# Ledger of designs, part 27: peptides against a protein of PDB entry 3S8F

Target 1, 157 residues: chain A of PDB entry 3S8F
Amino acid sequence: VLTLFVAVPSLMTAFTVAASLEFAGRLRGGRGLFGWIRALPWDNPAFVAPVLGLLGFIPGGAGGIVNASFTLDYVVHNTAWVPGHFHLQVASLVTLTAMGSLYWLLPNLTGKPISDAQRRLGLAVVWLWFLGMMIMAVGLHWAGLLNVPRRAYIAQV
Target 2, 166 residues: chain B of PDB entry 3S8F
Amino acid sequence: DEHKAHKAILAYEKGWLAFSLAMLFVFIALIAYTLATHTAGVIPAGKLERVDPTTVRQEGPWADPAQAVVQTGPNQYTVYVLAFAFGYQPNPIEVPQGAEIVFKITSPDVIHGFHVEGTNINVEVLPGEVSTVRYTFKRPGEYRIICNQYCGLGHQNMFGTIVVKE

## One batch from the design tools (peptide; made by RFdiffusion4, then SolubleMPNN)

Design b1_p9_8_s3 (from b1_p9_8, 4 letters changed)
Fold by OpenDDE base, seed 5:
Structure b1_p9_8_s3 (fold): chain B 157 residues (1-157), chain C 166 residues (1-166), chain A 9 residues (1-9)
Amino acid sequence: as target 1 above (157 residues)
Amino acid sequence: as target 2 above (166 residues)
Amino acid sequence: NLALFNAVF
């Protein structure tokens, strides 16, 4: 019950961030329902990283509600589902946000902009990380639904 | 310009808040739908039952593994199981096929898991509490019990067996 | 999400 109450302000916060992104995209010339998304700076790893983190956080947040439900939690508790949830919340959002922050912070602290090669490499790293996290997270959630226990090296399946 | 920007921000914020609220209700509805249509296999938790973990090994229904399986009806049994560092007792647990088995599981030491492969039995076992799980084994054979809660150095080797007899 | 909820049960 308490988790569900906390879910409301958390969800509101998430969408206020999305609102900020929409506003930024529209300021950059994006129009229509989805045009603002395309107008965002997808060529900047400092932007792409945390946004991808947010995208991973969405299903993770939904999973949090599942985990907070007594009846649903009985199915997934202490299975591979739980690590899957963790990796979406921490290894995706937190880690990608940290990565993105570094792509912004280091150039600003040193006064030296990143080269084009560094920018492209950064984008590759961020997208590769996101893809890997999604594969792992989906796999872990799936394994959890197949009753694979966590903290055990043996599974029936 | 600042006023226009402020107004625009508020409009977008309100829109996304409305969307957020709508999605919240969608999720609640989906959960409700799932609970209403897919309730099979969920084992509800019983009433809270307490036990003294310091004496559970010496006295009471968990004290003697040889008396752990108790017939409570024509086709009903209660099995008193201890999860301890690092194993289960009794081991193996022998029960008949097709009988309703009520597992009463507790721990004398630390938190353990009680995960039975091939079943939906998956509960945490807390010292001082009795976990009650009801299950009917439809197929004879051996079912492995796995500890899925870290409980110490021997956690990875903590297994038990349920033998379902024809 | 619907698929997820359906898969959970």
Scores: peptide ipSAE 0.007, ipTM 0.778, DockQ to the pose 0.181
Fold by OpenDDE base, seed 2:
Structure b1_p9_8_s3 (fold): chain B 157 residues (1-157), chain C 166 residues (1-166), chain A 9 residues (1-9)
Amino acid sequence: as target 1 above (157 residues)
Amino acid sequence: as target 2 above (166 residues)
Amino acid sequence: NLALFNAVF
C-alpha cells in the first residue's frame, strides 16, 4: 500500500526532473529530440553523479512496483532480487546524489574551486561507481530470478 | 512568462510520461517472459491460518514429527512442518514423487524462512501463523530447505531436507 | 570524495 501510494508522486517528480533537464539542455543550446542531452554539463561531477543516480533509479523504481505486487513478490521475495533493488535505490541513487552534492558543496563552503585534476578524478569515480553498481545490480536481479536466496551463503546456482 | 514555461514543461513531462509508461510495459513483458520460460514446477498457493506458538510443540498436528506426513487422499498429502531455531521438523521430510503436497508450516519461536531449492517454494514462517504451500515434486531426489530470513546467531546453518521417493 | 575533501581543506 505504501509503495503504491508513493509510486505516483515519485513518478511525477521524476518526470518533472527530466523535463527540467530537457529545458536546461535546450537553454544551453541543445536542439532536436536528443540534442539537449549532449548540451548538459557532463564535465561536472556534481551534475553527472545525480543524473547517473536517476538512471539507476528508473529500473529500481519499476522493481519497487514488482516487489509490492503480491503475485510477483512471491517469486522474488527473500531472493537476490531484493538486494539488487536496494543497490539501485540506495547504493546508486542516494550514494551518487551524495557524491554529486559533495562536489557542489565543498567548493561553495570553502570558496575554492576544484582543480581540473580533481574534476577529472571525480568524474572517473562517479562513472566507475555507477558501472560497478549496474553490473552488481543486474547480476543480483538475474540471480534472484534464478531463485538464489537472500541471506544464505549457499545456492544451487 | 511563467505561463509559457509551465506549458512547455507540461508538454515535456507528458512526453516523458508516455515514454516511461511504454518502458514500464516493456519491462513487465520482459519479466513475464522470464517467468514463463524459467518457472520451476507448480506455482504454490497459500492460505491464512492462525495457531498458538506456545502450544504448537506440545499438542496438535505439529507436535509429533512421526505423524507430520498425513495422507489426505489418493496421491495427496499434508505435511506439518515446524521451522525453529535452528532447523526444521521433521527432517528429513519424506514424500512420494508426483503427489500433491500441502505444506503447513509454522514457528514456535521467531520468524524463519522456508525456501526449497529447485522449486518455487519460498515463504516466510511467522509464529502464530500457518503458512500453506501447495507443490508437486516431479523429480525424485533430495531438496534442500534454506532459511532465508534472519532468525538469530545460528541462522546461516539452518537447513532441512525433503526426500522425494519414487 | 575523501581525497577531494582532503585536497579542498
Scores: peptide ipSAE 0.000, ipTM 0.744, DockQ to the pose 0.018
Fold by OpenDDE base, seed 3:
Structure b1_p9_8_s3 (fold): chain B 157 residues (1-157), chain C 166 residues (1-166), chain A 9 residues (1-9)
Amino acid sequence: as target 1 above (157 residues)
Amino acid sequence: as target 2 above (166 residues)
Amino acid sequence: NLALFNAVF
């Protein structure tokens, strides 16, 4: 039980980010329970990328709690489940955050704003990345539950 | 205006905090449910057993692969397995169908994996420690042992076999 | 830290 409470600081961080997003959305004219979400700048890859990363991080975090459970970790340890978890935590959140940061940083460093074509391409890249990552991560978690081993080129299942 | 904004932020934070706490309880409940309904085959941590990895090949129950399978009772066996770079001994491991098998696994060199396909046997093997796994093979046949912990250049070829006889 | 770690995990 105490091990599970280690998630509390992470959840506190999560709610702070979420609260910031809600506040920003409401400042942009969003109203109601969900209207603030639509008001966020979904046309900006610098915004969309890290937000998609956060979305992937949520199930990854839940999986982290599972992995932190001694008894449940016995089931999933060194199976494909573990790479699945990593792809949500690192290849989703961290990578997409890095991508988003670059979409902001590069124009500022060069002094040249991104073109509309570049913006659209950026959106396509981050959405495709997220979609592909979710497919792979779900597949790996599923395979892990079917006892597919990690670090093996063959599997019976 | 600043005060109004601050109050609004606090309200949002309270809402998300409540949601976070609710989700925490959901996760705990899910874990509890899983433990309550899916405990079959789950092996709790046993007492820590240690061995000297530098002498495990020369003396003791792991020293002779020909004597690795020991009958400890009616339809009960203990199998002393070494995981090493890059294989397992004994190989194959021969056990009877329906017998309760206690695997005692250790390593003389580096950390290895002991993953038996078609079963829930999956443990890390650490030098100086003995991993204990209990399993009963219900079906005869060959079961492949896979190393799922990187152990060196030959890791990908590190396999063993358990032969379950009728 | 080790004591805390062992208590939590």
Scores: peptide ipSAE 0.006, ipTM 0.788, DockQ to the pose 0.029
Fold by OpenDDE base, seed 1:
Structure b1_p9_8_s3 (fold): chain B 157 residues (1-157), chain C 166 residues (1-166), chain A 9 residues (1-9)
Amino acid sequence: as target 1 above (157 residues)
Amino acid sequence: as target 2 above (166 residues)
Amino acid sequence: NLALFNAVF
């Protein structure tokens, strides 16, 4: 119970972030139950990147609960499940947040705004990265459940 | 005005709390599903058994590979396995089909993995500790043992074989 | 169901 209780603060944080996004969307003119989502700045890679990272982090967090379970960890430990998990955590949230930060930081430091072409390219990069991470993560988790070992070049499934 | 504002805030908070609770149940359901479908045959953790990694090769049940497979009862065997840089002993491990096998695995040197393909046997092997796994092979044939914990330059080639005889 | 909960928690 105490081990899994660590998930509670994480969930609280996640929902607080979601609430902040809703508030921001409503301030931008979004109305109704879901209209606030559309009102968010989806044309800005500095915004889209960390949000996509957050979306990938959600299933990763669920996997974290699995990994923290003694009985379930016995099944997934040292399988492809583990790299699948931290690719969601690191290569999704952390990396996309870093990418988003760069899209904000570089124009700010240089004093040069990004061009429309750069903005579109940034969006393409972020979305492609997210898509690739989701494909890889799903594949790794699936392989892990099929008992494919990590740190091995061969497996018989 | 203050009362209306307060009610609106409370409604908003209740909505998010309900969502949080719903997500909690989703996570629990996922865990339960995983447990129900993938943890069959998992044995409860026992007492931590320790050995001296510096002497395990010279004395005790791991010292002689020819004596590694011990029949402990009708259709029951204990197999004393060493995982070392870079292989397993005995190799191959020969056991009967349908017998209950208790693997006692330890290491004389560094941490290794003991992953048996086609089974749910997957444990880390720590020097000074004995990993115990119970399994019954239902099908005859060869099962490959894979080291899934990096243990040095020869890690990628560290394999063993379990031969299940009819 | 309770057994599953007890196994996980």
Scores: peptide ipSAE 0.011, ipTM 0.792, DockQ to the pose 0.061

Design b1_p9_8_s4 (from b1_p9_8, 6 letters changed)
Fold by OpenDDE base, seed 3:
Order: sequence, then C-alpha cells, then structure tokens
Structure b1_p9_8_s4 (fold): chain B 157 residues (1-157), chain C 166 residues (1-166), chain A 9 residues (1-9)
Amino acid sequence: as target 1 above (157 residues)
Amino acid sequence: as target 2 above (166 residues)
Amino acid sequence: AEALFNLVF
C-alpha cells in the first residue's frame, strides 16, 4: 500500500537541495542550463564532499526503489547488491556529508582558516573517497546481480 | 530583492519537483517493464504457512531427515529442509534431474538463510514460518547451500549440499 | 493498469 509513493517525499527533499544549489550557483554568476554548476565552489572540500555524496545517493535511491519492490527484491535480497546499496546511501552520502561538515566546522571551532595545502589535501581525500566508493558500489551491485551472496566469504562466481 | 529571490527559488523548486515526479514515473515504468518481460525468474510469495519451532524436530515432516524427500508426483518432489545452527538437514539433499522440487524450509532456532549457488533460490528462513520455493534442476551435479543471514558464531561455516542425480 | 496499481499500492 503506497509502497513506491514513499519515494515522493524523499525525492522532494533531495531535489529541494538541488534547487538550492542551482540558486546558489546562479547567484555566483552561473547562467544557462548547466552554467550554474560550474559557478559552484568546487575548490572547497566542505562543498564538494556533500555534493559528491548527493551524486552517489542518486543511483542508491533508485536502487532503494528496486529494493522496496516486492518481486525485484527477491532477486537482490541478501546478495552483494545490498551492501552495494548501503555503501551508496551511508558510506557515500552520510559519510561525505560528515566529512564536508568537518571541513567547515574545524576551522570555525579553532578560529584558524584552512591552509591551501590542507584545502588541496581535503579535495583529494573526498574525490578519492568518492571514486573508491563508486568502484566498490558498482562492483557489489554487479556481483549481487550475479547472485553472489551477502555475508559469505565464498561464491561460485 | 528578497521578493525576487524568493520567486526565483520557487521557480527552481517547481522545476526540480517536476523533474523528480517525472523520474519517479520513469522508475515505476522500468520496474513494471522488468516485471512484465522477465517473469521467468519472479517467484511470488505464497500463502503464509506456520509451524511450531519447538516441536518441529520431534514430530512432523521435518523430524526425520531420511524421510525428508517425498515424491508427490511422477516428476515432482517435496523436500522438507531444516536450517539450524549450524547446518542443514538433510545433508546432502538428493533429488533427480528434471524433477520439480518444492522446498519446504523452516528453522528450529534462529533466522537463517537458504541460498543455493547456481540457482535463483534465495530465501530467509524464520522460526515458526515455512518458506516454500519451487525449482527444477536442469543440470546434474552438486549445488552448495549457503547461509547468507548471520545466525551466530558458526555462521560462516554453515553449508549444505544438493546433489542432483541424472 | 491493474498490475501497475498492484505494483504501486
């Protein structure tokens, strides 16, 4: 009952954030359909981290709809697919948001601005984290579709 | 200026909300399409069947592993399987190639998994409930049963075998 | 339509 419509509030929330980003980008001088994206502060790890988290959350959210589907869940349940989904939802969005929050919070708490070296290192960390998570998540989803079991150290395939 | 900004925000929100709704319908359509075109692998849930986990070992069709495989038709069998800490019974499960096998799986203790490698058989086994899975083995050989639900310290070693005979 | 309804609801 209304199982798939549960996605509606989640999508509304997620894309409200996207709307805020678009507005911010346009305020920063971005124009056109995609120009606002380039105008966002991609040189700030406190910004980049949660945005990358959001990007990872998109396929994860789509997978969530699959997992919530009774018949399709039978295919993926307790396979490597499930950890793949978790790593997109938790280890990407939640974790990267936390990381991004720290990149903002710590300088404010200490009263010391982040150095340029620290900024560059932070950018490297969050991008590498995102890349690693995407590779792992894709691998896990793929393995899950090949019926690799969850919580087992061996698999036939 | 504030009013203009507010109006702009609302316009962007409306656009993104419209997009979100469109994507929702796309996802639903894709799911529906998948279900409609790939029905061979879809196993609908059966009727809920209950059993007393405290007596399942002493009486009933799961009590004797030697009688677990029951022929119900010329090319049809029912196999009564127990998943327990930490193994399966009967083990091995012997069935003929090409026969329709109905697995009736339950647990006397905790929740377990019943994942048969090389097949689409993958169900959770709950104490007090009977999981029913229908499958026909087309190829002879050995199929490993894996517990994919954590069930205790011996979970990682909980394996069974289905032997499909020619 | 019925299948879709059952899928959603």
Scores: peptide ipSAE 0.007, ipTM 0.793, DockQ to the pose 0.045
Fold by OpenDDE base, seed 1:
Structure b1_p9_8_s4 (fold): chain B 157 residues (1-157), chain C 166 residues (1-166), chain A 9 residues (1-9)
Amino acid sequence: as target 1 above (157 residues)
Amino acid sequence: as target 2 above (166 residues)
Amino acid sequence: AEALFNLVF
């Protein structure tokens, strides 16, 4: 009935998570409109990973609205745009959330806390992963708009 | 105080909820704006047309590639195209420059893609259905047809050519 | 308006 109505609960969920982050940051001493962001535990890869995933999910979600539009989907369907979209959704949010979960789960299961070196390595991994995914996603979306087909090894542009 | 904490949490949730709804409307508005200002390239969807994929090669307008290009009026043509594993027929498709071309595309076997480089022609071709696309080639030359839907081991080599004559 | 309607519904 409502094609884009599906976006409503998704956005509500996303911004509820954002509200939780704000609350957590304020509990950690953050003040003001943006001070709560700095107060979040950016030194913990178990936190940073899923948050970066959420950041990648934002443009992916916007793209989801485009893909759900009948008229706009005609433009982007079966182009590089589509892989760009699901790499933001899966390779960023899902994958980074899994990484974050692993950074929490393994120390918990083994009873061995991660070393400082492991922590720093973890941070490097998730940030580099995020950066790479963003570069690839932007490239794929751009290529898609230039009518580069998916599932093909050649393109005019 | 639990009451104060609860009130604060609700305030933040309401704020972010309002923001989420606002962003939804912004996205819808942007989409509406782009569609309103860029409608020239939009091809209207036609009626769903069905065919029997088991007989489409033997009878009907797709059966003879030599008869695939049909002039339907002054500077108007219909081209009956088969997408199959692994190619297109007719190949090449020869059409005149500046003519309105109606492509009628179907498949006798599996789902294929019909993506014409340099154009906005990009449709999935389903067995049992006829995809209809209307296009006018303004520039002469060769346009490559690419299958952009995985259809088997030969998918990556499935190409066709449209030759637009002056 | 029609395009918007078809987009939403």
Scores: peptide ipSAE 0.013, ipTM 0.805, DockQ to the pose 0.051
Fold by OpenDDE base, seed 4:
Structure b1_p9_8_s4 (fold): chain B 157 residues (1-157), chain C 166 residues (1-166), chain A 9 residues (1-9)
Amino acid sequence: as target 1 above (157 residues)
Amino acid sequence: as target 2 above (166 residues)
Amino acid sequence: AEALFNLVF
């Protein structure tokens, strides 16, 4: 109970962030149930990167419930499932957030805005990173469910 | 406009909180589904049993690999396994097909893994603790034991074999 | 539901 109780504030935070994004999108002219999403600044890698990180974090968070479950842990523990989980949490969310932070921070610190070419390259980088991470993460989770062990180069699957 | 914005934020927060509660139930349902369909063969954790890792090689049931397989009843065996840097003892582990095997696994040195391919046997092995796993091999053949917990420079080559005889 | 909850959590 105590272990999973940590999920409560985490979920509250996640959905508060979502609410903030909705509000921001609506302020930018988005309307309707989903129109606010389109209104967000998807042309800015400083925005896109952490948002993609959040998207990866959603299934990762769901997996966290599985990993922390007493009974389900017996299925997934020390399998490829676990690396799949933390690649979503660290290599996706944390890494993409760091990338996004740099896209914001460096121009502000130097006083020089990024060029359009740099912006486009940045968008390409974060989207490709996200795509690759999703493919790998899905593969790892799938392999884990097939009882592929972690920290081993050989698996009979 | 600021007041209107604040009210809007509150409305959105309430909506997302409601959604969060709904998702909680979805997650519970998914867990229930997973348990019902995919976890029928889960091996429960045994009771905590302690052993002295500094003497486990010299005395006790793990000391002699030739005596590691003990028949405890009709078609029932206990196998005392050591996971060490970098291998398993005994190796191979020979057990009969269809017998109920109780593995008692511990380590004299560092944490290791005990993952048996082709089975759902997958436990961590801690020095000072005894991992207990009950399993019945239905198919004869060789089953590879894989260490899935990094234990040093030789970790990648740390394998064992269970030979199930007809 | 309670039994399931206690089993998982």
Scores: peptide ipSAE 0.018, ipTM 0.791, DockQ to the pose 0.052; fails the geometry check
Fold by OpenDDE base, seed 2:
Structure b1_p9_8_s4 (fold): chain B 157 residues (1-157), chain C 166 residues (1-166), chain A 9 residues (1-9)
Amino acid sequence: as target 1 above (157 residues)
Amino acid sequence: as target 2 above (166 residues)
Amino acid sequence: AEALFNLVF
């Protein structure tokens, strides 16, 4: 019930954030249907990390609705599907947002900007993290649909 | 100009909200697809049923594993299963091929899982509550029962067997 | 506790 209660507001919030990103991208010179995306500051890990988190949150959020649905939850409950969902929500969105926040917070706290080397390393970290999380999440969801159990070391698929 | 910026933002918000509505229908379609392809074979049955976990071993249909399989009609059975630390009873559970089986599962101790490999039977088993699952085994053989809810130090070794007879 | 559980799930 709680999940369904917050589902609609969460979706509205997510798409409002997307609207803000479009506006920001267009202010930065992006044009056309998708040009505003390219105009966003993809060279800043403080931006890239939480955006990648949001991208992971899209299927995760949909999965949340699935997991809260009686009939579908019966299918996926206590299978590898559930850890897959968690890794999208926590290990992707929350973790990447935290990582991105550090790339904003540290320069502001120290009064010094991050070096180019640190920036590039940060970009590499968040992209690799996202890639790894997506591979694992897709694998876990797939395994879950193949009836691989959660909290068990033996499975027949 | 804040007013112009506000109007621009509002326009984008309206567009994205419209997109969000469209995506809701996409998600509904995906849910429907998932239901159609992954929910066959098992039907959660019954209403909320309670049992006293402190007496379930001493009296009632779960007390004697030799009498756990009850024929309720032609080619129709009810199986009263206990999930406990750390195993299942009866073990093995013997049922005929092609029979409609209603599993009534409960626990005398802690929360367990009841996951039957090769099937969509997968429920949590709570002390004081009876889990009900309806299933028909189409193929004879042995089906392993796995506990997929952590229940203590022996959780990883908690297995049972369903033997489907020809 | 059960009421709270039903609120969440």
Scores: peptide ipSAE 0.007, ipTM 0.765, DockQ to the pose 0.030

